# Designs tried in a protein design run: peptides against a protein of PDB entry 4X86. Part 22

Target 1, 56 residues: chain A of PDB entry 4X86
Amino acid sequence: EGPQLLLSEAVSRAAKAAGARPLTSPESLSRDLEAPEVQESYRQQLRSDIQKRLQE

## One batch from the design tools (peptide; aimed at target 1 A10 P22)

Design b2_p23_8_s4 (made by RFdiffusion4, then SolubleMPNN; from b2_p23_8, 16 letters changed)
Fold by OpenDDE base, seed 5:
Structure b2_p23_8_s4 (fold): chain B 56 residues (1-56), chain A 23 residues (1-23)
Amino acid sequence: as target 1 above (56 residues)
Amino acid sequence: MRVMSDEEIKRFGIEAWRQELQQ
């Protein structure tokens, strides 16, 4: 299965590690990425890409 | 501190997230 990682948490962590800050606020950015449909959309795209490479 | 647009940070963070899911 693998570990569960929220998109919003990963983005926040990456921004902090890079010393980057949005023009708005970290909270506003995270809120935009907390919607389940947004996270699921990107997860599905990633899964599809992985499966495609395995079948090549 | 590096100031970026929300869209720029989203792109960086989403790529980082994808790498985490692949590991």
Scores: peptide ipSAE 0.348, ipTM 0.812, DockQ to the pose 0.554
OpenDDE base, seeds 1, 2, 3, 4: peptide ipSAE 0.343, 0.344, 0.340, 0.345; ipTM 0.808, 0.809, 0.807, 0.809

## One batch from the design tools (peptide; aimed at target 1 A10 P22 D32)

Design b2_p24_1 (made by RFdiffusion4)
Pose (drawn by RFdiffusion4):
Structure b2_p24_1 (pose): chain A 56 residues (1-56), chain P 24 residues (1-24)
Amino acid sequence: as target 1 above (56 residues)
Amino acid sequence: SELSERVAEEVLEELLEEGRLVLE
């Protein structure tokens, strides 16, 4: 489809493709991925990379 | 899709190092 805008859904997809199951729970992992610092860092990385590929 | 998958793999590696994930 396209680049995943939600980090939590990107991690869930990656874990499933890697066959990884959490020691805790998917709910606990998702709660931690929603921490503002983590989500903001992801948004900034996405913005920077999209602009760069657009620079062609 | 590659952009979000790369960041998700890095986060996955960190979680494995922290012992929060088990590979099956």

Design b2_p24_1_s1 (made by RFdiffusion4, then SolubleMPNN; from b2_p24_1, 13 letters changed)
Fold by OpenDDE base, seed 3:
Structure b2_p24_1_s1 (fold): chain B 56 residues (1-56), chain A 24 residues (1-24)
Amino acid sequence: as target 1 above (56 residues)
Amino acid sequence: MEISESRAQEILKRLEAEGLLRRE
């Protein structure tokens, strides 16, 4: 329960599905996406999306 | 809880718009 997937993992999955690739190295992008503030923002957005789905 | 493919694609689109990703 609750958001546990890292943003970097979510992006990796989405990129694979859409055939997209980082303009920089995967490692560099991963580092940026794993920054605490970025991950926290993602967590909150994910939580918000879940809440919206429960009340829409 | 894992995100849906739709949400994942939304994130991807944002990153593409920011110039972090490109479609092959």
Scores: peptide ipSAE 0.133, ipTM 0.695, DockQ to the pose 0.571
OpenDDE base, seeds 1, 2, 4, 5: peptide ipSAE 0.127, 0.122, 0.123, 0.125; ipTM 0.690, 0.684, 0.684, 0.685

Design b2_p24_1_s2 (made by RFdiffusion4, then SolubleMPNN; from b2_p24_1, 11 letters changed)
Fold by OpenDDE base, seed 5:
Structure b2_p24_1_s2 (fold): chain B 56 residues (1-56), chain A 24 residues (1-24)
Amino acid sequence: as target 1 above (56 residues)
Amino acid sequence: MEISRSYAERVLKRYLEEGLLRLE
């Protein structure tokens, strides 16, 4: 665990909650979502979203 | 983890639209 979820974990939880399943494999999906550039984009957008909410 | 969940849902929606995931 950490202070925030990895994108892969967040998507996994959302998928389970929605009953969504990958056409390939959950491992393949997780691998894609764990790519450094994808995680970095997530981090940046999450940071931005939090900042926006703090300023509302 | 509300903000993370919201973002994850947007990603999930994209994957559904692209046919990488399906609803069961």
Scores: peptide ipSAE 0.298, ipTM 0.819, DockQ to the pose 0.709
OpenDDE base, seeds 1, 2, 3, 4: peptide ipSAE 0.296, 0.294, 0.294, 0.293; ipTM 0.816, 0.816, 0.815, 0.816

Design b2_p24_1_s3 (made by RFdiffusion4, then SolubleMPNN; from b2_p24_1, 13 letters changed)
Fold by OpenDDE base, seed 1:
Structure b2_p24_1_s3 (fold): chain B 56 residues (1-56), chain A 24 residues (1-24)
Amino acid sequence: as target 1 above (56 residues)
Amino acid sequence: SSISESYARRVLEEYLARGLLERV
């Protein structure tokens, strides 16, 4: 279980929408965002945010 | 989703602030 969309992909989409780009490279950024601890934080926060919305 | 997008934007803004991303 978890989000199907990786954080790296979500951020890439957000960056394009906001007119932003990495100062290093897309690949380097993706590598950072695909770190297991970063993805896990994303999963946990997403779960928390969903629960928060359901309680509003 | 809107929720994933919201979190992604937060990460994006942090990375902009840290100088890892730039506005085009």
Scores: peptide ipSAE 0.509, ipTM 0.877, DockQ to the pose 0.657
OpenDDE base, seeds 2, 3, 4, 5: peptide ipSAE 0.507, 0.504, 0.507, 0.506; ipTM 0.876, 0.876, 0.876, 0.876

Design b2_p24_1_s4 (made by RFdiffusion4, then SolubleMPNN; from b2_p24_1, 15 letters changed)
Fold by OpenDDE base, seed 5:
Structure b2_p24_1_s4 (fold): chain B 56 residues (1-56), chain A 24 residues (1-24)
Amino acid sequence: as target 1 above (56 residues)
Amino acid sequence: MEISQSRAEAVLKELEARGLVERV
């Protein structure tokens, strides 16, 4: 799956885990998820999390 | 913490900061 789908999946999982709900339209949410800084943050966190798990 | 949980929390914090979501 592409980066956008991976991020969308992460958001969905986060929402379920934390009981979060949207405060904006789906369109606005999608637009924000496409922001380069958000995508980069996700990528960095993914790498960090993998490294942490390997060190457990 | 599961990788998916950690990633999800990081994304949620960013979305909250942007006013896109709230935690119930």
Scores: peptide ipSAE 0.182, ipTM 0.680, DockQ to the pose 0.516
OpenDDE base, seeds 1, 2, 3, 4: peptide ipSAE 0.173, 0.169, 0.164, 0.178; ipTM 0.668, 0.669, 0.661, 0.681

Design b2_p24_2 (made by RFdiffusion4)
Pose (drawn by RFdiffusion4):
Structure b2_p24_2 (pose): chain A 56 residues (1-56), chain P 24 residues (1-24)
Amino acid sequence: as target 1 above (56 residues)
Amino acid sequence: LTDLSEEVANEVLEELLEEGRLVT
């Protein structure tokens, strides 16, 4: 489809492809991925990378 | 374009494996 805008869904999809199951639970992992610092860092990385590929 | 989110998700996945929060 496209680049995943939600980090929590991107991690869920990556774990499934890697066959990884959490020691805790998917709900606990998702809560931690929603921490503002983590989500903001992801949004900044995504903005930077999109702009760079657009620079062609 | 999907690699943009998949590369970051794989790095986070590696970190979680190192932290022992995931089992494969």

Design b2_p24_2_s1 (made by RFdiffusion4, then SolubleMPNN; from b2_p24_2, 10 letters changed)
Fold by OpenDDE base, seed 4:
Structure b2_p24_2_s1 (fold): chain B 56 residues (1-56), chain A 24 residues (1-24)
Amino acid sequence: as target 1 above (56 residues)
Amino acid sequence: LTELSESVANRILEELERRGLLER
């Protein structure tokens, strides 16, 4: 638990680190990543990963 | 948490790349 990055921010950081760029506009991708349902899916995956790591 | 968040994001990036939405 704790403060979590928004998906758009996490993806932005990950993309930058990986040297990946969207084929569409960055703004368009960011908008899609900020959709509530997408953010919720991200949060669920993040929570799941946290739980798995705590289990280790 | 930042690293973990980025780890999840990396999986998403891989999926987006498979869909042809990203390039690197």
Scores: peptide ipSAE 0.215, ipTM 0.740, DockQ to the pose 0.636
OpenDDE base, seeds 1, 2, 3, 5: peptide ipSAE 0.213, 0.213, 0.215, 0.214; ipTM 0.737, 0.738, 0.739, 0.739

Design b2_p24_2_s2 (made by RFdiffusion4, then SolubleMPNN; from b2_p24_2, 13 letters changed)
Fold by OpenDDE base, seed 2:
Structure b2_p24_2_s2 (fold): chain B 56 residues (1-56), chain A 24 residues (1-24)
Amino acid sequence: as target 1 above (56 residues)
Amino acid sequence: LQSLSDSVAEEILKQYLAEGLLER
């Protein structure tokens, strides 16, 4: 019960906002960003960053 | 939370641009 923050979605939004495009294809980029280990690393980093900001 | 997620994603985007995985 909470927002699911996906790296693939976040990067897609950022890329769209910046007008950036992958050198390969959107599908290839999504495939890379949706890798379980990548998503888990992102989750951990996000959690850590939130904690750091709350403590400042 | 989404704004923080976007911030993290933006940094990753910058890295991908620098590494030549993305282009503008």
Scores: peptide ipSAE 0.362, ipTM 0.842, DockQ to the pose 0.634
OpenDDE base, seeds 1, 3, 4, 5: peptide ipSAE 0.362, 0.362, 0.361, 0.362; ipTM 0.841, 0.841, 0.841, 0.842

Design b2_p24_2_s3 (made by RFdiffusion4, then SolubleMPNN; from b2_p24_2, 11 letters changed)
Fold by OpenDDE base, seed 2:
Structure b2_p24_2_s3 (fold): chain B 56 residues (1-56), chain A 24 residues (1-24)
Amino acid sequence: as target 1 above (56 residues)
Amino acid sequence: LTELSESRAREILKEYLERGLLER
């Protein structure tokens, strides 16, 4: 149900594809992105995006 | 779903770049 990718994984993939890297450390970035409230916001945004596509 | 996930991830990536948390 809903998105199956963690925010941290999604951003990691995007960063790798774009050649971007954290200014601090991969671990620090992952810690921030794995915060429950941040992950939930990501999930809700994806859900909203899906709904927009379905309504087009 | 993969496309949307990637799109959202790119937006978040852009935000983190703007905030100086990531660099290219």
Scores: peptide ipSAE 0.314, ipTM 0.799, DockQ to the pose 0.642
OpenDDE base, seeds 1, 3, 4, 5: peptide ipSAE 0.306, 0.311, 0.310, 0.311; ipTM 0.794, 0.800, 0.797, 0.798

Design b2_p24_2_s4 (made by RFdiffusion4, then SolubleMPNN; from b2_p24_2, 8 letters changed)
Fold by OpenDDE base, seed 5:
Structure b2_p24_2_s4 (fold): chain B 56 residues (1-56), chain A 24 residues (1-24)
Amino acid sequence: as target 1 above (56 residues)
Amino acid sequence: LTELSESYANRVLEELLKAGRLER
């Protein structure tokens, strides 16, 4: 698909592509990845990477 | 942008595998 702005969904897609599965449940893992501080770190990383590409 | 989101997601995926939260 296209770029995912939610880390939980991005990791879900990556896990499926790699054949990886959670030991608990997909929903439980997604909840952990949807924590505000985790999502903010993802947002900051994407923003930083975009800015770097724009300067190249 | 897709490559950037996938790159970060894969880094997180690897850490989750190491932590035993995921398995293949």
Scores: peptide ipSAE 0.617, ipTM 0.900, DockQ to the pose 0.814
OpenDDE base, seeds 1, 2, 3, 4: peptide ipSAE 0.617, 0.611, 0.609, 0.610; ipTM 0.900, 0.898, 0.898, 0.898

Design b2_p24_3_s1 (made by RFdiffusion4, then SolubleMPNN; its pose is not in this set)
Fold by OpenDDE base, seed 1:
Structure b2_p24_3_s1 (fold): chain B 56 residues (1-56), chain A 24 residues (1-24)
Amino acid sequence: as target 1 above (56 residues)
Amino acid sequence: LTELSRSIAERILKEYLEQGLLEL
């Protein structure tokens, strides 16, 4: 239900735009970002932000 | 949707920078 975007993809795009790089490794970062609880929190934030913008 | 996802990601990146997990 709702947006089904991957946080890892979003962070990858944002990092590229900002020129940011992980201090550990890309793989470690991806593993952290792909954790179910992290992805769910991202989905909730995305949904919330969409609702906020629709109400503006 | 793309802009929103990027915005959220930027907030996360900021936090990671502050935590010393990312560098510019």
Scores: peptide ipSAE 0.288, ipTM 0.795, DockQ to the pose 0.622
OpenDDE base, seeds 2, 3, 4, 5: peptide ipSAE 0.285, 0.284, 0.285, 0.276; ipTM 0.793, 0.794, 0.793, 0.789

Design b2_p24_3_s2 (made by RFdiffusion4, then SolubleMPNN; its pose is not in this set)
Fold by OpenDDE base, seed 1:
Structure b2_p24_3_s2 (fold): chain B 56 residues (1-56), chain A 24 residues (1-24)
Amino acid sequence: as target 1 above (56 residues)
Amino acid sequence: LEELSRSVAEEVLKRLLEEGRLER
């Protein structure tokens, strides 16, 4: 239950909207963005942003 | 939450473009 936010998915959507494409392959880029350390950093950033919004 | 995700994604997208990982 609840949304699962992935940086790879978010970047994919943003790239499509901007007409951007990887120089290698979508799969290669997704692999890099789905690395555990990258996902953890993304989660922490979202958490921090939410906290800042709640404090406003 | 989706708005926050979108905002972060846009910033990452810009970096990837600048670093040459993505092109338009």
Scores: peptide ipSAE 0.621, ipTM 0.905, DockQ to the pose 0.663
OpenDDE base, seeds 2, 3, 4, 5: peptide ipSAE 0.620, 0.617, 0.620, 0.619; ipTM 0.904, 0.903, 0.905, 0.905

Design b2_p24_3_s3 (made by RFdiffusion4, then SolubleMPNN; its pose is not in this set)
Fold by OpenDDE base, seed 1:
Structure b2_p24_3_s3 (fold): chain B 56 residues (1-56), chain A 24 residues (1-24)
Amino acid sequence: as target 1 above (56 residues)
Amino acid sequence: LTEISESYANAVLKELERQGLLER
């Protein structure tokens, strides 16, 4: 239901674009960002933002 | 959708930087 984009992937792309790297490790960061509650928050935010954009 | 995901990802990235979890 709804978009199924991974926050970990999105952040990875953003980090690369910004030239930023995790202080710990990419794996550790991915593990944290792939937590169910984090992914759910991301999904909800995407859905909300899409709705906002459509209303503009 | 790509733009929205990138926007949110950048916000997260910014917060991670604020927390000192990222380096350049």
Scores: peptide ipSAE 0.405, ipTM 0.838, DockQ to the pose 0.645
OpenDDE base, seeds 2, 3, 4, 5: peptide ipSAE 0.400, 0.398, 0.399, 0.394; ipTM 0.837, 0.837, 0.837, 0.835

Design b2_p24_3_s4 (made by RFdiffusion4, then SolubleMPNN; its pose is not in this set)
Fold by OpenDDE base, seed 2:
Structure b2_p24_3_s4 (fold): chain B 56 residues (1-56), chain A 24 residues (1-24)
Amino acid sequence: as target 1 above (56 residues)
Amino acid sequence: LQSISDSIAQEILKAYLAAGLLEL
């Protein structure tokens, strides 16, 4: 449950904010970051980081 | 939650920049 957070969306926002552009294409970057294994790793890291923040 | 997500994304962005996969 909870809001859906996607690494691909977050990185896209970060890149846009920094003025960074992909060497290939935005679509290729999104495709890489939308890979199931990448999203799962992100989800796990997100949960871990939430716990760390709560402990601060 | 989004701020935490953004922090993670920022680290990924830095890695991509360092690897030359993204450029400023």
Scores: peptide ipSAE 0.413, ipTM 0.857, DockQ to the pose 0.626
OpenDDE base, seeds 1, 3, 4, 5: peptide ipSAE 0.411, 0.407, 0.412, 0.405; ipTM 0.856, 0.854, 0.856, 0.855

Design b2_p24_4 (made by RFdiffusion4)
Pose (drawn by RFdiffusion4):
Structure b2_p24_4 (pose): chain A 56 residues (1-56), chain P 24 residues (1-24)
Amino acid sequence: as target 1 above (56 residues)
Amino acid sequence: SLSEISETVAEEVLEKLKEEGRFL
């Protein structure tokens, strides 16, 4: 489809492809991925990378 | 592809979480 805007869905998809199951639970892992610092860092990385590929 | 941007970051986060012992 496209680049995943939600980090939490990106990690869930990556874990499923890697066959990884959490020690805790998917709900606990998702709560931690929603921490503002983590989501903001992801958003900045995504903005930077999109602008750079657009630079062609 | 554009999807690789988010997939690379998700793989890096997943490896860090495995190092922290969050997975079986």

Design b2_p24_4_s1 (made by RFdiffusion4, then SolubleMPNN; from b2_p24_4, 11 letters changed)
Fold by OpenDDE base, seed 3:
Structure b2_p24_4_s1 (fold): chain B 56 residues (1-56), chain A 24 residues (1-24)
Amino acid sequence: as target 1 above (56 residues)
Amino acid sequence: SLTEISRSYAERVLEEYKAAGLFR
C-alpha cells in the first residue's frame, strides 16, 4: 500500500507481491532484517534518496 | 516518492535473498 519504514515489513510485502516464500519462518527472517545495522542501512537509503531528489 | 524508494529497495533485498536461497 504505502511506504514501509521497517525493512522487514517492506521485504515481507515485496515477497508477497512476488509470490516468494521464505525458506525459514517469517519470524526468524524478520529478526534478521530488524538488526540495527540492517535497518540503519535502509533508513539511510530512504533519507539519502529523498534528499537527493529535493536537491534537483 | 517514498513509496517507490521503499519498494525498490525491498525488491533488491528480496532478490539478494532469493539468490542466497533464503526464498523460493
Scores: peptide ipSAE 0.606, ipTM 0.908, DockQ to the pose 0.789
OpenDDE base, seeds 1, 2, 4, 5: peptide ipSAE 0.603, 0.606, 0.603, 0.601; ipTM 0.907, 0.908, 0.907, 0.907

Design b2_p24_4_s2 (made by RFdiffusion4, then SolubleMPNN; from b2_p24_4, 11 letters changed)
Fold by OpenDDE base, seed 4:
Structure b2_p24_4_s2 (fold): chain B 56 residues (1-56), chain A 24 residues (1-24)
Amino acid sequence: as target 1 above (56 residues)
Amino acid sequence: SLTSISESYARAVLEELKARGLFR
């Protein structure tokens, strides 16, 4: 539940904002970042960060 | 906000990807 966020999309936006360019194909990188274990780690980290900020 | 948290995390990941030679 909650908003669906993809690490691949977040990294893509961050790269564009920073002027960073991939040294591999964007599609290949996105596929790697969309692996289930990577997405789960991302979800857990966001949850942890939210909890941390709520406690500040 | 969740958006801000997501952006911060993405920036950290980007720096790691640069260190691994996946971004310039």
Scores: peptide ipSAE 0.585, ipTM 0.900, DockQ to the pose 0.630
OpenDDE base, seeds 1, 2, 3, 5: peptide ipSAE 0.579, 0.570, 0.578, 0.584; ipTM 0.898, 0.895, 0.898, 0.900

Design b2_p24_4_s3 (made by RFdiffusion4, then SolubleMPNN; from b2_p24_4, 14 letters changed)
Fold by OpenDDE base, seed 2:
Structure b2_p24_4_s3 (fold): chain B 56 residues (1-56), chain A 24 residues (1-24)
Amino acid sequence: as target 1 above (56 residues)
Amino acid sequence: SLTDISESRARELLKEYQAAGLFR
């Protein structure tokens, strides 16, 4: 599977891998992470990370 | 790989969220 472009999916996978649990619920957290501004910030961060790697 | 980059970002965000009290 390719890179996770959705913040909610990326964090969910990371949490599962680390055994981390949200203090609320997976569903509630997912809703919060699906906010447009939050998702956009993630997209830009990911884009920046990729650019940095390509420059190295 | 691009997958590694994505996973790295997710792990960093998870750490930040843990520090912020969103995860235990």
Scores: peptide ipSAE 0.615, ipTM 0.889, DockQ to the pose 0.707
OpenDDE base, seeds 1, 3, 4, 5: peptide ipSAE 0.613, 0.614, 0.612, 0.611; ipTM 0.891, 0.891, 0.890, 0.889

Design b2_p24_4_s4 (made by RFdiffusion4, then SolubleMPNN; from b2_p24_4, 10 letters changed)
Fold by OpenDDE base, seed 5:
Formats: structure tokens, sequence, C-alpha cells
Structure b2_p24_4_s4 (fold): chain B 56 residues (1-56), chain A 24 residues (1-24)
């Protein structure tokens, strides 16, 4: 029930902020980043990163 | 914030995508 975080959206924003340009289809890349296993790894990594920051 | 943490991870992912030739 928390915020719906999408890796595809986060990467898109990061790319735009950094001036990075896609060398493949942006739509295809976004689709790949929205795969269930990628979304799960994203969730797990965010949890891990939160824990690391709390310990700093 | 969660947004900040998400952004930080996304930046690491972006670097990996660059390494794979998906971004310049």
Amino acid sequence: as target 1 above (56 residues)
Amino acid sequence: SLEEISRSYAERVLEELKARGLFR
C-alpha cells in the first residue's frame, strides 16, 4: 500500500537529469525494467539501501 | 527520503546500462 515505485520511471528521470541518451528503444528498455523479477530486485535493493543509510 | 534513495539506486542502474551499451 506504500508508494508505487517503478525502476523504469526512476531510471528515466536519472537519465534525463544526467543527459544520458538511450541507444535502444526507450519503450523496450522500460518494458524490460518493469519485469516482475526486476521490480522485486529493485524493492529489495531499496530496502537494503535504507538499512545502510540508517546505519551510517 | 525514499525518493532520494530511489534516485541513488537508479543512478547506479544507469551506469550499468551504460556499461551494457544501452545508454550513452
Scores: peptide ipSAE 0.689, ipTM 0.926, DockQ to the pose 0.599
OpenDDE base, seeds 1, 2, 3, 4: peptide ipSAE 0.686, 0.686, 0.684, 0.684; ipTM 0.925, 0.924, 0.924, 0.924

Design b2_p24_5 (made by RFdiffusion4)
Pose (drawn by RFdiffusion4):
Structure b2_p24_5 (pose): chain A 56 residues (1-56), chain P 24 residues (1-24)
Amino acid sequence: as target 1 above (56 residues)
Amino acid sequence: SEISEEVAEQVLEELLEEGRLVLS
């Protein structure tokens, strides 16, 4: 489809493709991925990378 | 899709190192 805008859904998809199951729970992992610092860092990385590919 | 997958793989590796994930 396209680049995943939600980090939590990106990690869930990556874990499933890697066959990884959490020691805790998917709910606990998702709660931690929603921490503002983590979500903001992801948004900034996405914005930077999209602009750079657009620079062609 | 590759941009978001690379970041998700890095987070996955960090979680494996922290022992929060188990490989099946």

Design b2_p24_5_s1 (made by RFdiffusion4, then SolubleMPNN; from b2_p24_5, 14 letters changed)
Fold by OpenDDE base, seed 1:
Parts: C-alpha cells; structure tokens; sequence
Structure b2_p24_5_s1 (fold): chain B 56 residues (1-56), chain A 24 residues (1-24)
C-alpha cells in the first residue's frame, strides 16, 4: 500500500459516491496522483490530522 | 469524515475547477 494506493482508492470511492468521473484517462489520473507534491501533501495531511486527533 | 476522504474531495474539486470532472 502507501499514499499513492490509499489516495487513488479514496479518489475512486469519492468519485463513485458523488456520481462523477474524471475526464482524464486512468493513466493520466494515476500520474497526477503520483506527483511528488501531491504525495507529500497527502502524507502531511494524514500525519497532521492523525496527530491532532490523538491529542484531543 | 475520513481523512483520506477529505483529501480525495479536494482532489475532485480541483478536477472540477479545471473542467476535468463529469457528473453521471
């Protein structure tokens, strides 16, 4: 697993729930989600939010 | 809401902003 797999799965689930689909090809979407800045942003968000919840 | 779900929604909103999201 990892952020890429987790994020791609989350995006897929969210899109399905919203009745929407990205117009980009699956390959392009995967490439977008694999971008270093996206992966780092996602990782930081997960870590930060988990820390906040643990401290509550 | 799950943390991953929140981030996923931000991704989808960005695609929507760019005109790259289709509603079905």
Amino acid sequence: as target 1 above (56 residues)
Amino acid sequence: MEISESYALRVLKEYERRGLLRRE
Scores: peptide ipSAE 0.555, ipTM 0.874, DockQ to the pose 0.695
OpenDDE base, seeds 2, 3, 4, 5: peptide ipSAE 0.550, 0.551, 0.553, 0.554; ipTM 0.874, 0.873, 0.874, 0.874

Design b2_p24_5_s2 (made by RFdiffusion4, then SolubleMPNN; from b2_p24_5, 11 letters changed)
Fold by OpenDDE base, seed 1:
Structure b2_p24_5_s2 (fold): chain B 56 residues (1-56), chain A 24 residues (1-24)
Amino acid sequence: as target 1 above (56 residues)
Amino acid sequence: SEISESYARRVLEEYLAAGLLERV
């Protein structure tokens, strides 16, 4: 149903891979990315992206 | 996963553009 990897963790991993870090704090970033509406948008976007990939 | 990674990279770029993240 939902993604196994939370957006906060996904972005954290992407940031580390890209050599980026929060300008504020990791905790503040996580709090923002863990907001229900943000996570829901992530879930919807993943579903959409999967559908797009399947149509290619 | 590749899909989650792709979206996370998009979010990352937006946060960089917004000044919420910085390159190290």
Scores: peptide ipSAE 0.432, ipTM 0.858, DockQ to the pose 0.684
OpenDDE base, seeds 2, 3, 4, 5: peptide ipSAE 0.430, 0.425, 0.424, 0.428; ipTM 0.858, 0.856, 0.856, 0.857

Design b2_p24_5_s3 (made by RFdiffusion4, then SolubleMPNN; from b2_p24_5, 13 letters changed)
Fold by OpenDDE base, seed 1:
Structure b2_p24_5_s3 (fold): chain B 56 residues (1-56), chain A 24 residues (1-24)
Amino acid sequence: as target 1 above (56 residues)
Amino acid sequence: MEISRSYAERVLKELEARGLLERV
């Protein structure tokens, strides 16, 4: 139950695909994105997005 | 993983808008 990827990992993959990198460091950005409140918001957003798509 | 990617891309765009990213 819940997302398999952390937001930090998802963003890292998206950044790589887009040819972008953080100005600081991948590690520093990951620490910020791995904060519990950020991950919880991500989980809620994914749940909402899934529900919306199932209703289409 | 498509939904996760979609949200991650939105976050990525926000980070870019804040000037926290650079192009490689």
Scores: peptide ipSAE 0.375, ipTM 0.831, DockQ to the pose 0.704
OpenDDE base, seeds 2, 3, 4, 5: peptide ipSAE 0.373, 0.371, 0.373, 0.366; ipTM 0.830, 0.830, 0.830, 0.827

Design b2_p24_5_s4 (made by RFdiffusion4, then SolubleMPNN; from b2_p24_5, 13 letters changed)
Fold by OpenDDE base, seed 1:
Structure b2_p24_5_s4 (fold): chain B 56 residues (1-56), chain A 24 residues (1-24)
Amino acid sequence: as target 1 above (56 residues)
Amino acid sequence: SEISRSYAEEVLKRLEEQGLVRRE
């Protein structure tokens, strides 16, 4: 239960699909997005969004 | 996940606006 992807991985996939590249490096961006507080915020928002959709 | 993808795309957009990511 809950999100299986890290935000960093989700963004990497989205970037690849959109043809976007970090101006620094993929590794540098991933490190920022893998910060615990960032991942926790992502988890909470994703959970909330799922719950909202289930209530529709 | 569709929801994960949608959120990631929103984050990507914000990163573009901040000049951290560029679209080719």
Scores: peptide ipSAE 0.309, ipTM 0.814, DockQ to the pose 0.702
OpenDDE base, seeds 2, 3, 4, 5: peptide ipSAE 0.305, 0.306, 0.307, 0.308; ipTM 0.812, 0.811, 0.812, 0.813

Design b2_p24_6 (made by RFdiffusion4)
Pose (drawn by RFdiffusion4):
Structure b2_p24_6 (pose): chain A 56 residues (1-56), chain P 24 residues (1-24)
Amino acid sequence: as target 1 above (56 residues)
Amino acid sequence: AAAAEAQKEALIALARAQTKETIE
């Protein structure tokens, strides 16, 4: 489809493809991924990378 | 707790690499 805008969903897809299951729970992992610092860092990375590829 | 934190960091790094490959 496209680049995942939600980090929590990107991580869930990656873990499923890697066959990884959490020691805790998916709900606990998702709560941690939603921390503002983590989501903001991901949004900045996405913005920077999209602009760079657009620079062609 | 420390093992759960290491697993979370590793999955975050993998998801970020896959998102970057999708942009390329």

Design b2_p24_6_s1 (made by RFdiffusion4, then SolubleMPNN; from b2_p24_6, 15 letters changed)
Fold by OpenDDE base, seed 5:
Structure b2_p24_6_s1 (fold): chain B 56 residues (1-56), chain A 24 residues (1-24)
Amino acid sequence: as target 1 above (56 residues)
Amino acid sequence: SAAAAAQRARLVELALRSVRQEIL
């Protein structure tokens, strides 16, 4: 359970908003960020942030 | 490369900040 957001999608939006062109390529960047361990770390960070927010 | 890694980290930070503002 917990946050079910996709890091790859969030970064894609952020890159477009910033007008950033990945030095490697958009495809390579997405591939890196779609790795399960990376997504899981992202999910855990968000979960931790939510928990901290609730404790305030 | 180090430059590519730094750029990726920056983009992740931007994305994470936006998501936090959305859900928190």
Scores: peptide ipSAE 0.606, ipTM 0.883, DockQ to the pose 0.607
OpenDDE base, seeds 1, 2, 3, 4: peptide ipSAE 0.603, 0.602, 0.602, 0.604; ipTM 0.882, 0.882, 0.882, 0.882

